# Peptides against a protein of PDB entry 6NYY: the designs that were tried, part 9

Target 1, 212 residues: chain A of PDB entry 6NYY
Amino acid sequence: KHFEQAIERVIGGLEKKTQVLQPEEKKTVAYHEAGHAVAGWYLEHADPLLKVSIIPRGKGLGYAQYLPKEQYLYTKEQLLDRMCMTLGGRVSEEIFFGRITTGAQDDLRKVTQSAYAQIVQFGMNEKVGQISFDLPRQGDMVLEKPYSEATARLIDDEVRILINDAYKRTVALLTEKKADVEKVALLLLEKEVLDKNDMVELLGPRPFAEKS
Target 2, 212 residues: chain A of PDB entry 6NYY as posed
Amino acid sequence: KHFEQAIERVIGGLEKKTQVLQPEEKKTVAYHQAGHAVAGWYLEHADPLLKVSIIPRGKGLGYAQYLPKEQYLYTKEQLLDRMCMTLGGRVSEEIFFGRITTGAQDDLRKVTQSAYAQIVQFGMNEKVGQISFDLPRQGDMVLEKPYSEATARLIDDEVRILINDAYKRTVALLTEKKADVEKVALLLLEKEVLDKNDMVELLGPRPFAEKS

## One batch from the design tools (peptide; aimed at target 1 G62)

Design b1_p11_1_s4 (made by RFdiffusion4, then SolubleMPNN; from b1_p11_1, 3 letters changed)
Fold by OpenDDE base, seed 4:
Structure b1_p11_1_s4 (fold): chain B 212 residues (1-212), chain A 11 residues (1-11)
Amino acid sequence: as target 1 above (212 residues)
Amino acid sequence: MFASLRIAPPP
């Protein structure tokens, strides 16, 4: 409890009990976070869900917290499932509301950064090949790209393809699990916070062995 | 790992 709360404060910030969301916004948050939670539940290489909350913290309206794996090496498949989990909120909004919100901005940033890293740093794209370039850091002078404009366009295209593939995979998953997303969202609207046990009661045991 | 919905200022 105290350790989890400390982690939650570090990651999510302080609870902002003063932020009263409109019921429709709170519903959007619940379905968004349910999308993350369910995607993480049913993706093999996703981290196990620890907690999901629709209580606003810091600049966040809700969050899904996963148990971090002490992992130093990531496979392409693991990175894809992480992208899918990160897209789960946006996809849930699309599936349930037929509209998208600005709420996924941070998720899309993470997905974009991951996609570029996979293609440009990790050599995980067949068309771009087994290359590794440093991505400009915030504050680095925009040095000339160590590759041609044609390669830049190829990278941008392959990033878009990778993100789109992750998006489609997430749409397929959350469409299949639509009833589970709704169950989680509805229970979030009631309890505001769910833990792993609530998820097990609601969805059954996670179908993948928790690698400790 | 942490996924969150954030308050975005209106554009």
Scores: peptide ipSAE 0.169, ipTM 0.819, DockQ to the pose 0.411
OpenDDE base, seeds 1, 2, 3, 5: peptide ipSAE 0.067, 0.122, 0.149, 0.109; ipTM 0.763, 0.807, 0.815, 0.801; seeds 1, 2, 5 fail the geometry check

Design b1_p11_2 (made by RFdiffusion4)
Pose (drawn by RFdiffusion4):
Structure b1_p11_2 (pose): chain A 212 residues (1-212), chain P 11 residues (1-11)
Amino acid sequence: as target 2 above (212 residues)
Amino acid sequence: TASAKMGPIKH
């Protein structure tokens, strides 16, 4: 047990128990984190989940703890299911509320960087072709693009097609599973954390083979 | 992906 609190502390950050939220904020954060939980539960190539919390941890209001699959060859489908897990947060608080918040900002930075990487860096696109470029990092102040402007126009069009296909895939997921999202978040308001076991108590066993 | 967080809410 003392080891599992260390794995979480290194990955997650400091866990602020006293930084309370408003009752209308905890209702939002729970529906946001349930989106990450349920979409990560029903997708095939998404990571196995360990723990979902609504307690503020570091630069965040909620926290999700995943077990990333050690694999060296990501396919096209294995990257979409990661994207559809990350976008699940904004989708759940849009189905239930209609209002979208600024809390999905770091969820969208991962979607954006995982879209340029498929198109520009890998060869996961038809329109751009099988062309690889050295994509700049965050600490790399980019001087000029290694390709034309019409190509940049072609890239940013395909990123919009890619994310809005990941968005529509997840809206079609958390409406079919709309009631299961509500089951998860209502326990998150009661019990501020959910292990894997009490998600099996809610949702039954996960319908995919998972190696632990 | 090892983790996910929600950012601050603005009013």

Design b1_p11_2_s1 (made by RFdiffusion4, then SolubleMPNN; from b1_p11_2, 8 letters changed)
Fold by OpenDDE base, seed 2:
Structure b1_p11_2_s1 (fold): chain B 212 residues (1-212), chain A 11 residues (1-11)
Amino acid sequence: as target 1 above (212 residues)
Amino acid sequence: MSSSSIGEIEK
């Protein structure tokens, strides 16, 4: 309990007990987080879900917390599944509400950063090739890109393709698992916090063995 | 720990 609370504080910040969301916003948060949770549940290379919450903390209205893997090397497939999991909230909103909200901003930022890193840092795109350039950090003088404008356009196109592919994969997954997303969302609206055991009770065992 | 979150937009 104390350790979990300490971790929650580090990840999510302080609980905003005074923040009352409108029922429709609370519903949006529940389905958004359910999307993350279910995507993570059914993606092989996603991190195991530890906790999902719709209690506002810090700047977050809700969160899904995953067990970190002590992993230093990532495959392209692992990065894709991670992107899909990160898109799970946005995709859930689209599937259930036919609308998207600003709530996915941080998720989209993470996905965008991952996609660029895969293409320009990790050499994971066949069209761009086996290249590795440092991405300018925020605040670094934007040094001239070490590649042509044609290469820049190619990178931008391939980033978009990668993100769109991840998005489509996530749509397919959460459409298939739509009933599970709804079950999780409804239970979140009731309990506000779910753990791994709640997910197992609701959805059955995660289909992938936890790599210890 | 990887966290996904839905965030509020600061107006």
Scores: peptide ipSAE 0.230, ipTM 0.819, DockQ to the pose 0.614
OpenDDE base, seeds 1, 3, 4, 5: peptide ipSAE 0.214, 0.179, 0.200, 0.032; ipTM 0.811, 0.793, 0.804, 0.692

Design b1_p11_2_s2 (made by RFdiffusion4, then SolubleMPNN; from b1_p11_2, 8 letters changed)
Fold by OpenDDE base, seed 3:
Structure b1_p11_2_s2 (fold): chain B 212 residues (1-212), chain A 11 residues (1-11)
Amino acid sequence: as target 1 above (212 residues)
Amino acid sequence: MSSSTIGEIEK
C-alpha cells in the first residue's frame, strides 16, 4: 500500500480530490484508459499493465501504468506495438463515441516522436533508407537540415504512413476486442482503479508470457 | 514505469 501510493505520487502527482469531472467527461476518461489497457493486454510487445485509474492526479484525468522491461535494443515490431498501445485511448474514444477529444495530446506527441525517431534516427524506413540524423531538441537552433527539401517531404510522408498504420492496427485490435474495452471501462466507472488481478478476472490471463 | 495519461488542456 505505501509503496504503491509512493509510486502513484511520483507518476501521477497528488490526487485532486476536489476536481469533480462531469459524468460525461468521467465516462470519456474511463473508455480512453480502457483503450490503453486493452491494447497493452493484447499486444505482444507492449509492457505488462500494472494499474489503470480514472482518479485525477496532477494534470492527468486518468492513467495506465505499465512495468517496463529492462530492454536496450528495440525492434521495429516492438516500437509499432508501443505506438499502438499509446494510440489505444484515442482509438477507444473514436470507436465508442464517434468523436475525439484533446485528451490524447500527450499520446500523439509520443507517437509522433517515436515515428520520427524510427525513420530519421534508427534507419527503419526502406524509402528514406539507412540514415541517422539528430532530431532538433526543444530549444536547439534549427540548423540547416542535412538533407534536401525533397527528403524532408519524404520523411514527413513516411512518418504519416507509419502513424496511420499504427492507428489502423489499433482500430482493428480494439474493434475485435470492443467488448473487453467496454468491460474494463464499466468496471473503471465503478471502482475507479483496477490492477492486474482485476484485468485477469475480466479478460483472462494475458496471452503473452511475462518475461521476467 | 511507463504511464499513459489523459491530460487536461491548460486554459
Scores: peptide ipSAE 0.196, ipTM 0.805, DockQ to the pose 0.600
OpenDDE base, seeds 1, 2, 4, 5: peptide ipSAE 0.192, 0.187, 0.193, 0.033; ipTM 0.801, 0.799, 0.801, 0.684; seed 1 fails the geometry check

Design b1_p11_2_s3 (made by RFdiffusion4, then SolubleMPNN; from b1_p11_2, 6 letters changed)
Fold by OpenDDE base, seed 2:
Structure b1_p11_2_s3 (fold): chain B 212 residues (1-212), chain A 11 residues (1-11)
Amino acid sequence: as target 1 above (212 residues)
Amino acid sequence: MSSATIGEIEH
């Protein structure tokens, strides 16, 4: 408890107990976070869920906390499932509300960064090939790309394909698990915070063994 | 208005 709260404070910032969301916004946050939580629950290579909250912290209106593996090497499959989990909020909003919000901006940024890294840093795309280029850091004047404009177009196309494939995979998963997303969202609206035990009580045990 | 984001916190 005290250790978890300290980690939560460092990562998420202080709870904004004074930030009152409108009921519809609170509902959107609950379904968004439920999308992340359920996607992470049913994706083999997603990190185990520790906590999901719709209490605003720092800049976030809600959050899901996962136990990261002490992992330095990631497979393409692991990166895909991580992208799907990250898209879970946006996909949940689409499935339940038929509309998308600005709430997924940071998720889309992370997914975009991951997709570019997979293609241009990790050589994980067959069409682009076994290449590795440094991505420009924020503030670096990238004067010239180390590849042709034709390669640039190919990269942009393959990034879009990868993100769209992750999105479609997430839509399929959360559509199959739609009732579970709703259960989590409704319980979030009641309790505001769920832990792993609440998720087990609600959904049953996670179908994947925790890799210790 | 800076839109608030709904965040994932990876530990």
Scores: peptide ipSAE 0.236, ipTM 0.814, DockQ to the pose 0.145
OpenDDE base, seeds 1, 3, 4, 5: peptide ipSAE 0.205, 0.192, 0.215, 0.112; ipTM 0.797, 0.790, 0.802, 0.763; seed 5 fails the geometry check

Design b1_p11_2_s4 (made by RFdiffusion4, then SolubleMPNN; from b1_p11_2, 8 letters changed)
Fold by OpenDDE base, seed 1:
Structure b1_p11_2_s4 (fold): chain B 212 residues (1-212), chain A 11 residues (1-11)
Amino acid sequence: as target 1 above (212 residues)
Amino acid sequence: MESSFIGEIEK
């Protein structure tokens, strides 16, 4: 219990028990988190779901936590599924509400970072090729890019393509599993916190091995 | 891994 709480604090910050969301906002959060949870459930290379919550913590109004794999190397396929899982919240909002909110900003940041890293650090894009450059970090001096403006444009285009492909994949998945997303969202609205066992009861066993 | 719905706009 104490260990779990410590992990939660590190990841999401302190629980804001006094923060009251409007019902519509709470619903948005529930469906957003349900999108993450369901996407992670049905994507082979996503980390297994540990916990999903719509209780605010720190700056987060809700969160989905996954058991990280003890993994040092990632394949392109694994990174794609992780991107799709990360987009699950935004996609869920689009599917259920026909609108998007600012709530996905951190998800989009992560997806953007991953896409750029895949293309310019890991050499995972065929058009850009087998190159590896350091991405600027916050606080780093703005150094001149070690490639041409034409290459920069190509990189930007390929990043958009990669993210859009991940987005489309996520839309297809969560559209297929729309009823499952709704089940999870509704249960979240009732219980506020779900664990892996709740998901198994609701959706059945995850179709992939936990260590896969 | 953690994914969060952010309620505040980060500057």
Scores: peptide ipSAE 0.247, ipTM 0.797, DockQ to the pose 0.435
OpenDDE base, seeds 2, 3, 4, 5: peptide ipSAE 0.238, 0.174, 0.255, 0.025; ipTM 0.817, 0.692, 0.800, 0.650; seeds 2, 3, 4 fail the geometry check

Design b1_p11_3 (made by RFdiffusion4)
Pose (drawn by RFdiffusion4):
Structure b1_p11_3 (pose): chain A 212 residues (1-212), chain P 11 residues (1-11)
Amino acid sequence: as target 2 above (212 residues)
Amino acid sequence: SSLPDFSYAYF
């Protein structure tokens, strides 16, 4: 047990128990984190889940703890299920509320960076072709693009097609599983954390083979 | 790697 609190502390950050939220804020954060929980539960190639919390941890209001699969060859489908898990947060607080918040900002930086990487760096696109470029990092102040402007126009169009296909795939997921999202978040308001076991108590066993 | 870390999610 003392080891599992260390794995979480290094990955997650400091856990602020006293930084309370408003009752209308906790209702939003719970529906956001349930989106990550349920979409990560029903997708095949998404990571196995360990723990979902609504307690503020570091630069965040909620926290999700995943077990990333150690694999060296990501396919096209294994990267879409990661994207559809990340976008799941905005989708759940949009189905239930209609209002979208600024809390999904770091969820959208991971979607954006995982879309340029498929198109520009890998060869996961037809329109751009099988061309690889050295994509700049965050600490790399980019001087000039290693390709034309019409190509940049072609890239940013394909990123908008890619994310809005990931968005529609997740809207079609958390409406079919709309009631299960509500089951998860209502326990998150009661019990501020959910282990894997009490998600099996809610949702039954996960319908995919998972190696632990 | 150029891929973001998917081991966690924040609000």

Design b1_p11_3_s1 (made by RFdiffusion4, then SolubleMPNN; from b1_p11_3, 5 letters changed)
Fold by OpenDDE base, seed 1:
Structure b1_p11_3_s1 (fold): chain B 212 residues (1-212), chain A 11 residues (1-11)
Amino acid sequence: as target 1 above (212 residues)
Amino acid sequence: SILPDFSHSRY
């Protein structure tokens, strides 16, 4: 209990009990978080959902928490499924509301960072090839790119393709599982916080064996 | 870390 609360404080910040969302905003948050939860549930290489909440906290209106595996090496397939899970909120908003919100900014930042890392650091793109260079860190002098403007354009194009492919994969998944997203969202609106057991009750056991 | 933290999402 105390340890979980400490982790939640680090992840979400302190609960903002004074922050009252409008019903429509709360609904948007619920469906957004449900999208993350369901995407993570049905993607083989995504981490299992631990907790999802629509209670506003210091830095967010909702959050999903996963149980990460201790892993140092990631496959391209694992990174794709993580991107899809991260896009799950935005995709859910599109499917259910036909609109997008600013709330997905952190998710899009993560997806963008992952896509660039895959292409320019890990050599995971066939068109760009087996290249690796350091991305400028915040505060580093943007040294001249060690590649041509043509290569820069190619990188940008392939990043867009990778993100769009992840997005389309997530749209297909959450469209197939639309009823499950609805179930999770409605239960979130009722309980405000769901755990793994709630997800099992709603969706059945996760179709992928938990690696012990 | 070069990779973003996927252990949590924030809305």
Scores: peptide ipSAE 0.377, ipTM 0.905, DockQ to the pose 0.835
OpenDDE base, seeds 2, 3, 4, 5: peptide ipSAE 0.371, 0.373, 0.371, 0.362; ipTM 0.902, 0.902, 0.901, 0.902; seed 4 fails the geometry check

Design b1_p11_3_s2 (made by RFdiffusion4, then SolubleMPNN; from b1_p11_3, 4 letters changed)
Fold by OpenDDE base, seed 3:
Structure b1_p11_3_s2 (fold): chain B 212 residues (1-212), chain A 11 residues (1-11)
Amino acid sequence: as target 1 above (212 residues)
Amino acid sequence: SILPDFSYSRY
C-alpha cells in the first residue's frame, strides 16, 4: 500500500478530491485510458498494464502505469508497439467521440521523440539509412545538422510516415477490440481504478505470456 | 535516456 501510493504520487501527483470533472470530460478520460489499456493488452511487445486510473490528480486527469521489463536493447517491433500503445488514448477518442482533445499532448510528445530516435539515432528507417546523429537536447545550441536540407526533409517525412503507420495500426486494433475498450471504459467509470486482475476478469488473460 | 519513458501515460 505505501509503495503503491508513493508510485501514484510520483506518476499522478496528489489526489484532487475537490476537482469535479464534468460528466462528459470524465467519460472522455475513461475512454482515453481504456484505449491505452486495451492497446497494451493486445500488443505483443507492449508492456503489461499494472494500473489505470481516472481519479484526477495534480499531474493529470487520468493515468496508466505499465510494468516494463528490465532491458537495454529494444527492437523496432517493440518500439512500434510502444508507440501504438501510447497512441491508444488518442485513437480511442477518435473512435468513440469522433473528436480529439488536448489530453494526448504528453503521449504525442513521447511518440514523436521515439519516432525521431528510431530514424536518426538507431538507423531503423530504410530510406534514411544506417545513420546515427545526436538529437539536440533541451538547452543545447542547435548545432549545424550533420546532413543536408534534403535529408532533413526526408527525416521529417519518414517520421510522419512512421507515426501515421503506428496510428493506423492502433486504429485497426482498437476498432477490432472496440467492445473491449468500451467494457474497460465503463468499468473505469464505475471503479475509477483498475488493476491487472480487473483486466483479466474483464477481457480474459493477456494473450501473451508474461516473461517474468 | 534517448527514449521516452513509456512506463506510464498521463492525460
Scores: peptide ipSAE 0.503, ipTM 0.928, DockQ to the pose 0.820
OpenDDE base, seeds 1, 2, 4, 5: peptide ipSAE 0.493, 0.471, 0.483, 0.456; ipTM 0.929, 0.924, 0.926, 0.923

Design b1_p11_3_s3 (made by RFdiffusion4, then SolubleMPNN; from b1_p11_3, 4 letters changed)
Fold by OpenDDE base, seed 1:
Structure b1_p11_3_s3 (fold): chain B 212 residues (1-212), chain A 11 residues (1-11)
Amino acid sequence: as target 1 above (212 residues)
Amino acid sequence: SILPDFSYSTY
């Protein structure tokens, strides 16, 4: 219990008990988080949901927490499913509301970072090829890119393609599972916090064997 | 880490 609370404070910050969201904003958060939860549930290489909350905290209006596997190596398929899970919130907003919000900024940052890393650090793109460059870190002098402007354009194009493919995959999944997203969102609006057991009760056992 | 932390999402 104390350990769980400590993790929640690190992830979400301190609870903002005095922060009252408008009902429409709270609904948006619930469907956003439900999108993450359901995407993670039905993507084989995504990490299983541990907890999801729509209680406002210092770092966000809601959060989803997953139980990552201890691993040092990631496959292209794993990275794609993680991107799809991370896009789940934005996609849910699009499906249910026909509009997008600023709330997905952190998700989009992560997706963007992952896409660039796959293409320019891990050599996972056929068009760009087996190359590896260090990405500029915050505060590093942007040293001249060790590649041409043509390569820069190619990288940018392939990043866009990769993210769009992940987005389309997520749209297809959450459209198929639209009723499940709604079930999770409605239960979130009622309970404000869901755990893995709540997800099992709503959706049934996760269709992928938990590697114990 | 080169990869972002996917263990959580915040909104």
Scores: peptide ipSAE 0.447, ipTM 0.914, DockQ to the pose 0.817
OpenDDE base, seeds 2, 3, 4, 5: peptide ipSAE 0.437, 0.441, 0.430, 0.436; ipTM 0.910, 0.910, 0.909, 0.912

Design b1_p11_3_s4 (made by RFdiffusion4, then SolubleMPNN; from b1_p11_3, 4 letters changed)
Fold by OpenDDE base, seed 3:
Structure b1_p11_3_s4 (fold): chain B 212 residues (1-212), chain A 11 residues (1-11)
Amino acid sequence: as target 1 above (212 residues)
Amino acid sequence: SVLPDFSYSRY
């Protein structure tokens, strides 16, 4: 209990006692978080869901928490599924509401960072090739790029393609699992917090064996 | 880490 609360405070901040969210906003948050939860549930290389909450906190209106494996090496497939899971909230909003919100900003930042890292640091793109360059960190002097403007344009194009492919994969998945997303969203609106056991009761066991 | 922290999502 104390450990879980400490993690929740780090991720979400302090719980707000006053529900400031309008019912429509709360519904949007529930479906967004349900999108993350369901995408993570049905993607083989995604980390298992530990907890999902739509209780407003100081740092966000909702959050999903996962239990990552201790690993030092990531495959291209693992990174793709993590991108898809991270896009799950945005995709759910699109599927259920036909509109998107600003709430996915942190998700899109993470997806963008991961896509650039895959292409320019890990050499995971065939068109760009087996290259590895350090990405400028915030506050680093933008050193001259060690590649041409043509290569810069190619990188930008391939990043967009990779993100769009992840988005399309997530759309296909959550469209197939649309009823499951709705079940999770409705249960979130009722309970405000779900754990792994709630997901198992609602959706059945996760189709991928947890490597203990 | 060069990769973002995927252990959580915030809305």
Scores: peptide ipSAE 0.524, ipTM 0.929, DockQ to the pose 0.800
OpenDDE base, seeds 1, 2, 4, 5: peptide ipSAE 0.506, 0.485, 0.494, 0.462; ipTM 0.928, 0.924, 0.925, 0.923

Design b1_p11_4 (made by RFdiffusion4)
Pose (drawn by RFdiffusion4):
Structure b1_p11_4 (pose): chain A 212 residues (1-212), chain P 11 residues (1-11)
Amino acid sequence: as target 2 above (212 residues)
Amino acid sequence: SSLPDFSHAFF
């Protein structure tokens, strides 16, 4: 047990128990984190989940703990299911509330970076072609693009097509599973954390083979 | 690669 609190501390950050939220804020954060939990539960190639919390941990109001699959060859489908998991947060607080918040900002930086990487760096696109470029990092102040402007126009169009196909896939997921999202978040308001076991108590066994 | 880290998620 003392080891599992260390794995979480290094990955997650400091866990602020006293930084309380308003009752209307905890209702939002729970529906956000349930989106991550339920979409990560029903998708095939998404990571197996360990723990979902609504307690503020580091630069965040909620926290999700995943077990990333050690694999060296990501396919096209294995990267869409990781995008559809990340976008699940905004989708859940949009189905239930209609209002969208600024809390999905870091959820959208991962989606954006995992879209340029498929199109520009890997060869995962038809319109751009099988062309690889050295994509700049965050600490790399980009001087000029290694391709034209019409190509940049072609890339940013395809990223919009890619994310909005990931968005629609997840809206079609958390409406079919709308009631299961509500089951999860109502326990998150009661018990501020959920292990894997009490998610099996809610949702039954996960319907995919998972190696632990 | 420029793939982000998917081991965790925040609000």

Design b1_p11_4_s1 (made by RFdiffusion4, then SolubleMPNN; from b1_p11_4, 4 letters changed)
Fold by OpenDDE base, seed 4:
Structure b1_p11_4_s1 (fold): chain B 212 residues (1-212), chain A 11 residues (1-11)
Amino acid sequence: as target 1 above (212 residues)
Amino acid sequence: SNLPDFSHSTV
């Protein structure tokens, strides 16, 4: 309890008990978070879901919390599944509402950062090759890129391809699991917070062994 | 570590 609450505060910030969402916004958040939850449930290399909430915290309207793996090395497959999980909210909004909202801005930022890191830091893209450049940090002067403008365009193109591939994978997954996303979203609207046990009751046991 | 944060928040 206390440890979970501490993590929740770090992740989501303080509960904004004063923030009242309109019912339609709350519905959007529920389906968004359900998308994250279900994507994380059915992606092998995603982290296990710990909690999903539509109670506004800090600047967030909802969140999905995962049990972090103590790992220092990530495979390309792990990074892809993490991208898919991160896109789960946006994809759920598209599948259920046929519209997208600003709610995925932070998710898209994370996905974009991950995609660039994979391509220009980790050498995980075949077209760009086995290169590693430092990404500009927030506040670093835009130093001259250590590569040509043609390479910059290639990187940008491959980032878009990688994100689009992750997006398509997430669309396929959440379309297949659409009924599960609906179940989670509806239960979120009732309970506002779901834990791993609620997810097991709804979806059955997570199909992947929890690597301790 | 430039790893994506394990938290997903609707903002």
Scores: peptide ipSAE 0.088, ipTM 0.767, DockQ to the pose 0.644
OpenDDE base, seeds 1, 2, 3, 5: peptide ipSAE 0.085, 0.033, 0.031, 0.078; ipTM 0.771, 0.709, 0.704, 0.763

Design b1_p11_4_s2 (made by RFdiffusion4, then SolubleMPNN; from b1_p11_4, 4 letters changed)
Fold by OpenDDE base, seed 3:
Structure b1_p11_4_s2 (fold): chain B 212 residues (1-212), chain A 11 residues (1-11)
Amino acid sequence: as target 1 above (212 residues)
Amino acid sequence: SNLPDFSHSTY
């Protein structure tokens, strides 16, 4: 209990008891978080959901927490499934509401960062090839790119392709699992917080063996 | 590592 509360405070910040969301906003948050939860549940290489909440806190209106594996080496397939899970909230908003919100900003930042890292740091793109460049960190002087403008354009194009492929994969998955997203969202609106056991009761056991 | 933290999402 005390440890869980400490983690929640680190992830979400302090509860904002005075922040009353409109019912439609709270519904949007619930379906967004349900999208993340369901995508993570049915993607083999995604980390399993530990907790999801739609209680407004200092850092956000909702959050999802996963149990990361201690992993030092990532495959291309693992990175793709993590991108898809991260897009799950945005995709859920599109499927259920036909509109997108600003709430996915941090998710899109993570997806963008991962896509660039795969292409320019890990050499995971066939068109760009077996290259590895350090991405400028926030605050680094924009040094001249160690590649041509033609290569820069190619990188930008391949990043868009990778993100779009992840997005399409997520759309296909959450469309197939649309009823499960609805179940999770409705239960979130009732309970405000779900754990792994709630997900097992609602969806059945996760179809992938927990790699111990 | 320039990979983002996927251990949590915030809305």
Scores: peptide ipSAE 0.392, ipTM 0.897, DockQ to the pose 0.804
OpenDDE base, seeds 1, 2, 4, 5: peptide ipSAE 0.389, 0.379, 0.373, 0.375; ipTM 0.897, 0.895, 0.893, 0.897

